# Peptides against a protein of PDB entry 6RGO, part 81

Target 1, 392 residues: chain A of PDB entry 6RGO
Amino acid sequence: MALKLLGFNQDATCFSVISSNKGVTIYNCDPFGKCFELEKSTSNDEELDFLVEMLFSTSLIAVVDKTIGASKRKKLKIVNTKRKATICELTFPHEIMDVIMNRKIICVVLKSDQIFVYDISCMKLLRTIDVRGEKLKSTSKFRNSEAVGDIGVRVSLSTDNNSILCYSSYSKSDKENAPLNDIVVFDALKCIQINVLPAVHQSNIVCIACSPDGMLMATASEKGTIIRVFKTIDTENDEPILVNEFRRGSRPSRISEMKFNHDNTLLACVGESDTIHIFALPVTTTEADANEDDTLQQSSHSLSSSINGLQYISKGLANRFGKIIVSKIPTQSQQRHVAYIKIPENAKYRIGFPKDTTNTIHICGEDGNYLVYSIPRNEVGPCTLVKSNTFD

## One batch from the design tools (peptide; aimed at target 1 S59 I87)

Design b2_p24_5_s1 (made by RFdiffusion4, then SolubleMPNN; from b2_p24_5 with E2K E10Q E12K E16K L21E E23K)
Fold by OpenDDE base, seed 2:
Structure b2_p24_5_s1 (fold): chain B 392 residues (1-392), chain A 24 residues (1-24)
Amino acid sequence: as target 1 above (392 residues)
Amino acid sequence: EKPSEPTEEQIKELQKLLEEEEKE
């Protein structure tokens, strides 16, 4: 049977899949088992396509039937999984491309490059973000979006209640074919733009991850060779703060998903390559708790890998061309993975970080494998398989 | 064009679901 992965929920307690014969199935991770099934509404042998976004481990899911020929590609359904009932239905003017949520906000991304931001508690429309309309103010030509079917607005939302929305936007370059290589950081609750990160890559951004707390974001372009991590809110002299630059590989390979763990110490990425890469982030010691005198001499041998001074060469080439965030990080100081998982080259995988275990990663494949790995803490190497299950 | 709006009944069913999930 052909499986299509929809992904993990926000805390990696569940994952969803499309089975060609059954429709949508949601699995619980621990104890492992089916917790919900949404039967296919059509008897046709059409290739099933769905969006499913879960609200954590709750009975609330958002569902879009994207099956070809279905008049439903513009309809968002809110489903109560315990009742097996559609409790809300919204129709959009254009095809739904993505849906993301947390406990406060639902964001709906359309093929029109519009983001609709909703208050989940009442499905009230808080904001329409017109990413294309912002481009039209700078460049009079609508890009006929028909030609490159996979380049659209990408979004990520913090899983906390702060509801930090990161989305890709078009560069203000006078080029008719301006890339989606800017990032906007948006407070989805207050409906305020917080930050703009211009030209974070040379090509279109195809993957974005926001940290659970919304304080960090990771970006990857179509090349998928470099991952950049930025602060979302904080700026230095009105300029974006690049925290990390990671090298996934030397060969171009698309990244399909990235995720932070719950304490912002790890970033994982997966895509078309045979390898899931896990990168370590520097622990931002908030200087606040330095005052309590508590004498616990636990000799944390912090392997102070002497990452020699990031000389912030602040040299003011503030000249006329759009402020490319020139990575002040020398290409030689690009960090590699600290851990990895080998996966089958022909199987799509999805990743999730469980909340309770910061050094554990959940993965699932279109090959029908659900796998739990332990991440090495103090060494560079392979992850260790801890648990495995199969699904169909 | 604007998206459709939910009915008052749909909003009540959604609110009931969210209130049930906040108590667990």
Scores: peptide ipSAE 0.516, ipTM 0.941, DockQ to the pose 0.905
OpenDDE base, seeds 1, 3, 4, 5: peptide ipSAE 0.510, 0.503, 0.514, 0.511; ipTM 0.940, 0.938, 0.941, 0.940

Design b2_p24_5_s2 (made by RFdiffusion4, then SolubleMPNN; from b2_p24_5, 7 letters changed)
Fold by OpenDDE base, seed 5:
Structure b2_p24_5_s2 (fold): chain B 392 residues (1-392), chain A 24 residues (1-24)
Amino acid sequence: as target 1 above (392 residues)
Amino acid sequence: EKPSEPSQEEIEELQKLLEEEKKE
């Protein structure tokens, strides 16, 4: 039977799936087993589609029934899993495309390129973000629904209480077909825009990950060959700080999900390729000003301080043709993966990082596999399979 | 168009759930 993966929760203690026969099922990772099932409300043999966002291991979930023909595509349901009851229902003017949450905030993304930011404690609307802006409202012919593939506003939210929201935005180019290649960083609690990263890719951004603390973000374009990591808040000379540029591969391949681990030392990516890639992030040595005056001797060994020069993405010269050339980090300075997992071809996988084990990754597949891998620390190589379970 | 707003009863049930989860 066709499984559809919904993903892991914020701490990878649970994952959710759509089973064609049963509806939504939530699995606990340890001990492995079913912890919740949401029965299909419709008797029709229609292909089930749902959004499910979990609030960690709590009994709170957000659910959207996206099944074709369902009037429910505009309805957000807050469900108590212990009671198996809808406790809150919100109706939106447009189809819900994504839902993301933490302990403070729910963000609802609509097909209209609007983001609704809610205080979870009272479901009060804090902000409506219109990503198209006022100028595009007049010329917003609804992108003809057929040919515009999965190009929409992408969002990621920090899992901490700081509630840093990163979202893709349209470049300010007066072109009717401006790409979704800008990133906005937004404080979802204060409802303040913190930062804008212009033209972080040449094409539309299709994947974003925010770090758990909201201090880092990763981006990938439609090409999925390069992943860029930026600081979210800090700027140098009013320019975005590029921390890393990773090469996933030489061939174009869509990235569907990226995640940071809980200590910001690893970034994982998964998508249409046969490989999950795991990248090491440089430890930002906080220069502790160890003013330790230790006078020790002059031994002249030329420590070639590899100044990992913070390559400023210099404001891409708006060449006369309105192509913002993001200064590509030279291909030689692009870091490769430090670890990898091979997955079946054409199997969709999702990834999660558990909180307590920073060198462990959880993965689940539409093939019905739940797998736990150990990530090598000191060597470049394959991850080691630690645990395997199956689900239906 | 604006989203719908939750009822007072829905808010109270949501708050109850969130307060139960803080005690675990």
Scores: peptide ipSAE 0.518, ipTM 0.937, DockQ to the pose 0.908
OpenDDE base, seeds 1, 2, 3, 4: peptide ipSAE 0.512, 0.500, 0.504, 0.502; ipTM 0.934, 0.931, 0.932, 0.931

Design b2_p24_5_s3 (made by RFdiffusion4, then SolubleMPNN; from b2_p24_5, 7 letters changed)
Fold by OpenDDE base, seed 5:
Structure b2_p24_5_s3 (fold): chain B 392 residues (1-392), chain A 24 residues (1-24)
Amino acid sequence: as target 1 above (392 residues)
Amino acid sequence: EKPSEPSQEEIEKLQKLLEEEEKE
């Protein structure tokens, strides 16, 4: 039977799936087993589609029934899993494309390129973000929904209480077909825009990950060959700080999900390729000003301090042809993966990082496999399988 | 168009759920 993966919760203690026969099922990771099932409300043999966002291991979930039937696709349900009851229902003007939450905030993304930011404690609307902006409201040619594939606004939210929201935005180019290649960083609690990262890729951004603390973000374009990591808040000379540029591969392949681990030391990515890639992030040595005055001797060994110079993405010279050339980090300075997992070809996988084990990754597949891998610390190589379970 | 607003009963059920989960 066709399984559809919904993903892991914020701390990888649970994952959710759509089973064609049963509806939504939530699995606990340890001990492994079914912890919740949401029965299909419709008797029709229609292909099930749902959005499910979990609030950690709590009994609170957000659910959208995206199954064929126009009215339900606009409804957000807050469900108590212990009571098996809908406790709140919100109706939106447009189809819900994504839902993301933490302990403070729910963000709802619509097909209209609007983001609704809610206080979870009272479901009060804090902000409506219109990503198209006022100028594009007049040219409400709804992108003809057929030919423009999964190109919409992408969002990621920090899992901490700081509630840093990163979202893709349209470049300010007066072109009717501006790419979704800008990133906005937004404080969802204060409802303040913190930062704007212009033209972080040449094409539309299709994947974003925010770090758990909201201090870092990762981005990938439609090409999925390069992943960029930025600081979210800090700017140097009013320019975005590029921390890393990773090469996933030489061949184009869509990235569907990226995640940071809980200590910001690892970034994992998964997508249409046969490989999950795990990248090491440089430890930002806080230069402790160890003003240790230690006068030790002049030995002239030219330590070529590889100044990993913070390569400022200099404001891409808007060349006369309106191509923002993002200064590519030279291909030689692009870091490769430190670890990898091989997955079956054409199987969709999701990834999660458990909180307590920073060198462990949880993965689950539409093939019905739940797998736990150990990540090598000191060597480049394959991850080691630690645990395997199956689900239906 | 604006989204719908939750009822007072829905808000109370939601608050009760969150308060139950903060005690565990």
Scores: peptide ipSAE 0.615, ipTM 0.958, DockQ to the pose 0.907
OpenDDE base, seeds 1, 2, 3, 4: peptide ipSAE 0.607, 0.609, 0.603, 0.606; ipTM 0.957, 0.957, 0.956, 0.957

Design b2_p24_5_s4 (made by RFdiffusion4, then SolubleMPNN; from b2_p24_5, 7 letters changed)
Fold by OpenDDE base, seed 5:
Structure b2_p24_5_s4 (fold): chain B 392 residues (1-392), chain A 24 residues (1-24)
Amino acid sequence: as target 1 above (392 residues)
Amino acid sequence: EKPSEPSEEEIKKLQELLKEEEEK
C-alpha cells in the first residue's frame, strides 16, 4: 500500500506516516512501535493527504486534512493524542500549505503566501506576515496553480524557546515574476524582523533549515546542487555572514528536507537522489581570549593558516540585465559531504537527529523502513547501519 | 479575511493539555 511520509518530530523520538488504509499513524522510535493512530474520517477511496506537526513527544499534534475534495484543507485541528480528541479547530481563508511548531509558537503557512504566527498557549494570533507584500496584492494573479510546481513560501522554526523563524521571501525586484530567493529571519515571540538575507540563491528557495538554537540556517534552491549556511542574527558591515557553502552534487536534484543536529556540528540533506548527504560544520572556535602570555620559542614553521576567510557574499550586483549574481564561492572551496547514506531510488525519505546522540541519524522511507545510522567522526565515508525496523 | 478565533472552551482544553505535559 502507498505510504506517505510526514516526518520526524523535533527530537527524532517519533515519526508520522499516512497509511492509505488507516489514516495518520505515529510511531515511537525507541522502543519502536505504534503510539497513535488517527482514523480516516472519509469512506471514499481518495488518496489521503495530511499535514501533521508533532510537539516533541507530547500528546499535542496539529493536523490538516489535505485530501482532494475535502473542505478541511483550510482547517487546522489541534488534537490531544491521549484523549483522541480535537481540542481546538481554526479555519483559514486559504488552503494550509505547511504547519511548523515548537513549545511556544505555531506557524501556519497558506497558499496565499501568508504566514500566521500563534502563541501556542492560548492560540492567540501574534502576527500575520504577508510575504507578497502590499505591491503584489493588486496583481492577484494567483500563480496559475497548475504549471508552477511546489514553489511557495518555505519556513523553518528553531526548536528552542527563542523561536527564530526563517522564511523565503520575494526579491524586491520590480519584476512581476520575482523569485522567492530572499530569506527573512524573524523573532516569532517578539514579532520583530531580525535580519534579511537578499538573493541567497539565483532561483527560488525550495528548502530551508533553521538550527535548533536558531543561530544558523541552511538554504537550497530548485537546482539542489549547492547548500548555503548563514548566520541568522549576526551581520558584518550590514552584510549576511556565509558560514559554509556545501556541494551536494554536480547534477540538479531537488532537496526535500535539511536538518541540523542538536549541537550544530552536522547538516543532513535528503531529496530525490539515491543519497542522503551529511556535511560537517566548522566548529566556530569561540576565540576564548586565552591571553595566556606563554612566551614559547620562535620556531619559524610557516603554518600557512588557511584563513578560511569569511567570504562576504557582497550585495549581489544587480547587473544591468536584472540578474542578481550571487557571488559563488569558487568551486574549489566548496566542501563535500563527510558522510553519506545510500537509499533506494524513487523512495522518499525523511531525516531526524536524536538529541542525546549527536553522531546518530534516524531516517524513514515510504518503502516502510525505519533505519538508525551511526555517522563516522574522523573519516569521510558511509554511515553504519545500527538498527532497522519496518512499518506498514 | 481573518482566520477564526478559538472558543474559551478550546483555549481551556489546550491549557489543560500543556499543563499536563509540563508536569512530567
Scores: peptide ipSAE 0.628, ipTM 0.961, DockQ to the pose 0.900
OpenDDE base, seeds 1, 2, 3, 4: peptide ipSAE 0.621, 0.622, 0.618, 0.619; ipTM 0.959, 0.959, 0.959, 0.959

Design b2_p24_6 (made by RFdiffusion4)
Pose (drawn by RFdiffusion4):
Structure b2_p24_6 (pose): chain A 327 residues (1-135, 151-284, 335-392), chain P 24 residues (1-24)
Amino acid sequence: MALKLLGFNQDATCFSVISSNKGVTIYNCDPFGKCFELEKSTSNDEELDFLVEMLFSTSLIAVVDKTIGASKRKKLKIVNTKRKATICELTFPHEIMDVIMNRKIICVVLKSDQIFVYDISCMKLLRTIDVRGEKIGVRVSLSTDNNSILCYSSYSKSDKENAPLNDIVVFDALKCIQINVLPAVHQSNIVCIACSPDGMLMATASEKGTIIRVFKTIDTENDEPILVNEFRRGSRPSRISEMKFNHDNTLLACVGESDTIHIFALPVTQRHVAYIKIPENAKYRIGFPKDTTNTIHICGEDGNYLVYSIPRNEVGPCTLVKSNTFD
Amino acid sequence: EEPSEPTEEEIEELQELLEENEEE
């Protein structure tokens, strides 16, 4: 089958790719190279490694499952790339759905909507967050820098009226203090959530409305959450998969089950800005590094890696600059 | 069920790895 289940780095330095053949490879961007290659851990052809989230450019990797079910739901391994050794092997009572890391805090998301927060220096569990214990699945996002700030979607006070709903809660994982609770920002479920690297901004994706809403995170007034801007969906409602924020928080990238990738600018310093054509029934992931604000890195399951440029003052499409092919 | 905890030796090895990554 195709080389599916791409994962993207925080710092846009490299990307995680599960080669359907054997193990998982991690490439670099500049210069492009085979950075890390995981050996054979397989027994059948279509069984897939699912979840890999990494540090910036380091040797520290978070790896989850290999087998379809032998050791998948209840595993987390911490591996050094230069020596291929497992350091800590944590076990969890449910199935892992997503893992997000940063320099200070490691988050593990379970299928039962439990979020385990760890101080990464000693792997002491800071707090267990019973989201489904209070009231598709929960989508979680996190700031990259320090003062790492956690964002998760939570159910509303209409559990009696119906089973599924989605509001937003802002949480400071550094001090384990809940900062702001946002109301039902959508009339539908929440598909994907992106938080700014500095933790000041947040994006939301609806399944039905397909309109991205941006709210201030922490400095927002206590009385009411502050809405920043909205972005035109286009000609057709489409499901969104992954969104990213620029380092200066002037740009927002959007990708999903669509022909095109949309680029939204920010009035921090309107409907559409830059659009990147994309093959229809193939899936891609997004990133952009810290070095410049004009370059957008693109990861594709077709086997191609592309670097596009952004037009500052033109509403035109992006210009391709650099490309390379996968393995 | 409850999540497991790392041993002391595993914590020491993790700290050493973090120090090496900071030096780079």

Design b2_p24_6_s1 (made by RFdiffusion4, then SolubleMPNN; from b2_p24_6, 7 letters changed)
Fold by OpenDDE base, seed 4:
Structure b2_p24_6_s1 (fold): chain B 392 residues (1-392), chain A 24 residues (1-24)
Amino acid sequence: as target 1 above (392 residues)
Amino acid sequence: EKPSQPSEEEIKELQEELKENEAE
């Protein structure tokens, strides 16, 4: 059977898949098993295409049926999985490209490069973000529909209640073909722009991950060779703070998904390569208020890898010629993975980090494998398989 | 163009369901 992966939920307690014969299936990770099935709306041998965004392990999901006709692709359904009922239906002016949510908000990304931000508690539209801006509304020749599948606005949302939204935006270059290489950091609750990171890559950003707390973001371009990690909110002299630059590989390979673990100590990436890469992040000590007294010697066995955190202030020197020079961290200063998982060639995988086990990663494949790996902390090496299940 | 808005009934049902899921 052809499986299509939809992904893990926010805490990696569930994952969703499309089965060509059945429709959408949601699996619980522990105990492993089917928890929901959305039946195929059509008896036809049409290739099923859905967006499904879960709200953690709750009975609420957002569903977009992309299988049939341009009309259905514009409908967002909020479905109660226990009742198997549509609670709410929203129709958009354009095809829905992505849906992301947390406990506070839903973001709907359209093919028009618009992001609709909703308060989930009342489905009130808080903001319409037009990523093309008002100037491009007139010149929105929809990029010819066939090649458009890969290049669009990318979004990631913090899973916490702060609801930090990171999205890709067009660079301010007067070029009709400006790359989606800027990042905007947006407070989705307050509907305010917090930060803008200009030209974080030379090409379009195809993958973004926000940390669960919204304090970090990871970005990858179409090349997928370098992953950059930035602070989302904090700036240094009004300039973006580059925390890390990771090298996934020397060969171009698309990154389809990245995720932080719940304590921001790990970043995983997956894509078209035979390898899931896991990178170690420096522990961002939140400078919580230095109230004096409690000398609790938490012997954090900091992996004393001398991460000389060369804070490369990306001086976004807008060169007089409008080329934003991404401050290249010297290739020698690019960190590699600390851990990896080998996956079958050509198998699409999705990744998730469980909340309770910061050294564990969940992965699922279109090959029908759900796998749990332990991540080595003390050495660079392969992850250890802890649990495996199969699904159909 | 603006997206559709849910009905008051749909909003109420969603609010009831969100409240039930916050208690689990």
Scores: peptide ipSAE 0.379, ipTM 0.897, DockQ to the pose 0.901
OpenDDE base, seeds 1, 2, 3, 5: peptide ipSAE 0.351, 0.372, 0.340, 0.377; ipTM 0.886, 0.894, 0.881, 0.895

Design b2_p24_6_s2 (made by RFdiffusion4, then SolubleMPNN; from b2_p24_6, 7 letters changed)
Fold by OpenDDE base, seed 2:
Structure b2_p24_6_s2 (fold): chain B 392 residues (1-392), chain A 24 residues (1-24)
Amino acid sequence: as target 1 above (392 residues)
Amino acid sequence: ETPSEPSEEEIKKLQELLEEEKKE
């Protein structure tokens, strides 16, 4: 059967798939098995297309049927999976492109480059973000969005209650085809813009990941060769803080998904390549724990790998015109993966990090494989397969 | 055009779901 992956939930306890014959199926990861099925509403042999966002391991899912007719593509359904019932239906002015949520917020992304921010507790509209309207104010030029089919606004939301929303925005370039290469950081609860990261890539941003706590953000462009990690909230001299620059590869390859683990120590990426890459992040020691004098001499063998200090050459070439040129980390200072997983060529995979095991990654493929890997801590190398299951 | 608003009955059903999920 043709499978289409929808992805893991926020804590990788479940994943969702589209089966051409059955409709939407949600699988539990442990114990492995079907936990919900949404039957196909139509007997037609039409290719099924859905958006499904699950609220953690709860009975709340958001569903958009994209299969048939322009009217359904504009409808968001909130479904109670235990009752197998639609409990809320919202209609939007334009096609829904993405839906993301946490315990506080639902964000709905439209083909119009609008983001609708809702309070999940009552489905009250808190904010409409018009990413095109910001561009119009800056450039006076509408992009005919019709011409470049796969370039839209990308979003990521923190999985915590702080509800940090990161989204791609159009650069203030006078060029008619200004790229979606700016990032806006937004407090979705307070409805306040916190930060703007200008020109984080040379081309459109196609993938964004926010850390679970909302303190870090990873970005990738259409080239998918370089991943940049920034602080979301913190700035240095009103400039964005680039924490890491990772090299996925030398060949262009689209990144479809990135995720942080729950302690912000790892970043994984997957896409059109035969390899899932896992990168190590520096542990930000919060200065707070320095004061408790508790003498437990657990010999932390600090593997002082001489990562020669990334001299933050904050060459703030603040050119007179306020263009923050994100200082390109020299190509020699670009970190590679610390771990990897080989996947079948042409198989689409999705990734998830479970909460309880910071060194474990869940992956699932359109080939019908659900796989659990252990990530090596002290060596650069392949991940070890721990568990495998199949689904149809 | 603005999105549709949920009905009072839809809001109630949503709140009931979110309250059930807080007790687990």
Scores: peptide ipSAE 0.586, ipTM 0.951, DockQ to the pose 0.908
OpenDDE base, seeds 1, 3, 4, 5: peptide ipSAE 0.580, 0.580, 0.579, 0.585; ipTM 0.950, 0.950, 0.950, 0.952

Design b2_p24_6_s3 (made by RFdiffusion4, then SolubleMPNN; from b2_p24_6 with E2K T7S E12K E16K N21E E23K; failed a check: a repeat of another design)
Amino acid sequence: EKPSEPSEEEIKELQKLLEEEEKE

Design b2_p24_6_s4 (made by RFdiffusion4, then SolubleMPNN; from b2_p24_6 with E2L E5S T7S E12K L17E E19K)
Fold by OpenDDE base, seed 4:
Structure b2_p24_6_s4 (fold): chain B 392 residues (1-392), chain A 24 residues (1-24)
Amino acid sequence: as target 1 above (392 residues)
Amino acid sequence: ELPSSPSEEEIKELQEELKENEEE
């Protein structure tokens, strides 16, 4: 059977898949089993295509049926999985490309490069973000190239209530073919732009991950060789703070998904390669107020990998040609993975980090494998398989 | 062009469901 992975929910307690014969199935991770099934609306042997975004382990999901015709691809349904009922339906002017949510916000990404931000509690439209800006509304020939299905606005939302939205934006280059290589950081609740990170890659950004707390973001371009991690809110002299630059590999390979663990100590990436890479992040000590007294020696076994975090202040030397060159961290200071998982070639995998176990990663494949791995902390090496299940 | 807006009934049903899921 052809399985298509939709992904894990925010806390990796569930994952969703499309089964060609059945429709959408949601699996619970522990105990492992089917928790919901959405039957296909058609008896036809049409290739099923859906977007499904879960609200954690709740009975609420957002569903977009992309299988049938241009009309259904514009319709967002909020579904109660316990009742198997659509409780809310929204129709958009353009095809829905992505849906992301947390407990406060739903973001709907359209093929028009618009992001609609909703308050989930009342489905009130808080903001329409037009990533093309007003100038391009007139000249945006929809890239009617069916073949460019893969380059669009990318989004990631913090899973916390702060609702930090990171999205890719077009660089301010007067070129009709400006790359989606800027990042905007947006407070989705207050509907304010917090930060802009210009030209974080040379090519289009194809993957973004926001940390659960919204304090960090990871970015990857179409090349997928370098992952950059930035602070989202904090700036140094009004310039973006590059926290880490990771090298996934020497060969170009698309990254399809990245995720932070819940304590921001790990970043995982998956894509078209035979390897899931896991990178260690420096523990961002929140500068909580140094009130003097309580010498609680939390012996955080800091992995004393002397990550001399060279804060490369990316002096955005706006060269005379307006190209912000992100200061290339010397290739010698690019960190490698600390852990990895080998996956079958050509199998698409999705990743999730469970909340309660910061050293555990959940993965699921279009091969019908749900796998739980332990991540080594003391040495660079392979992850250890802890649990495996199969699904159909 | 703006998206459709949900009905008051859909909003009420969504609010009831969100509340039920915050108590679990």
Scores: peptide ipSAE 0.375, ipTM 0.896, DockQ to the pose 0.901
OpenDDE base, seeds 1, 2, 3, 5: peptide ipSAE 0.348, 0.350, 0.330, 0.368; ipTM 0.885, 0.887, 0.878, 0.893

Design b2_p24_7 (made by RFdiffusion4)
Pose (drawn by RFdiffusion4):
Structure b2_p24_7 (pose): chain A 327 residues (1-135, 151-284, 335-392), chain P 24 residues (1-24)
Amino acid sequence: MALKLLGFNQDATCFSVISSNKGVTIYNCDPFGKCFELEKSTSNDEELDFLVEMLFSTSLIAVVDKTIGASKRKKLKIVNTKRKATICELTFPHEIMDVIMNRKIICVVLKSDQIFVYDISCMKLLRTIDVRGEKIGVRVSLSTDNNSILCYSSYSKSDKENAPLNDIVVFDALKCIQINVLPAVHQSNIVCIACSPDGMLMATASEKGTIIRVFKTIDTENDEPILVNEFRRGSRPSRISEMKFNHDNTLLACVGESDTIHIFALPVTQRHVAYIKIPENAKYRIGFPKDTTNTIHICGEDGNYLVYSIPRNEVGPCTLVKSNTFD
Amino acid sequence: AEEEEEFAEEILEKLEEIGTQSFS
């Protein structure tokens, strides 16, 4: 089958790719190279490694499952790339759905909507967050820098009226203090959530409305959450998969089950800005590095890696600059 | 980049003492 289940780095330095053949490879951007290659851990052809989230450019990797079910739901391994050794092997009571890391805090998301927060220096569990214990699945996002700030979707106070709903809660994982609770920002479920690298901004994606809403995160007034802007969906409602924020928080990238990738600018310093054509029934992931604000890195399941440029003052499409092919 | 790598190595050395653990 195709080379599916791409994962993208926080610093846009490299990306995680599960080659359907054997193991998982991690490439670099500049210069492009085979950075890390995981050996054989397979027994059938279509069984897939699912979840890999990494540090910036380091040797520290978070790896989850290999087998379809033998050791998948209840595993987390911490591996050094230069020596291929497992250091800590943590076990969890449910199935892992997502893992997000940063310099200070490691988050593990379970299928039962439990979020385990760890101080990465000693792996002491800071707090267990019973989201489903209070009231598709929960989408969680996190800031990259320090003062790392956690964002998760929570159910509303209409559990009695119906089973599924989605509001937003802002949480400071550094001090384990809940900062702001946002109301039902959508009339539908929440599909994907993106938080700014500095933790000041947040994006929301709806399944039905397909309109991205941006709210201030922490400095927002206590009385009411402050809405920043909204973005035109286009000609057709489409499911959104992954969104990213620029380092200066002027740009927002959007990707999904669509023909095109949309680029939204920010009035921090309207409907559409830059659009990147994309093959229809193939899936891609997004990133952009810290070095420049004009370059957008693109990861594709078709086997191609592309680097596009952004037009500052023109509403035109992006210009391709550099490309390379996968394995 | 070097500083990030050194910082990751320091965390890895500290984690070597933890080994296998489980949570509820």

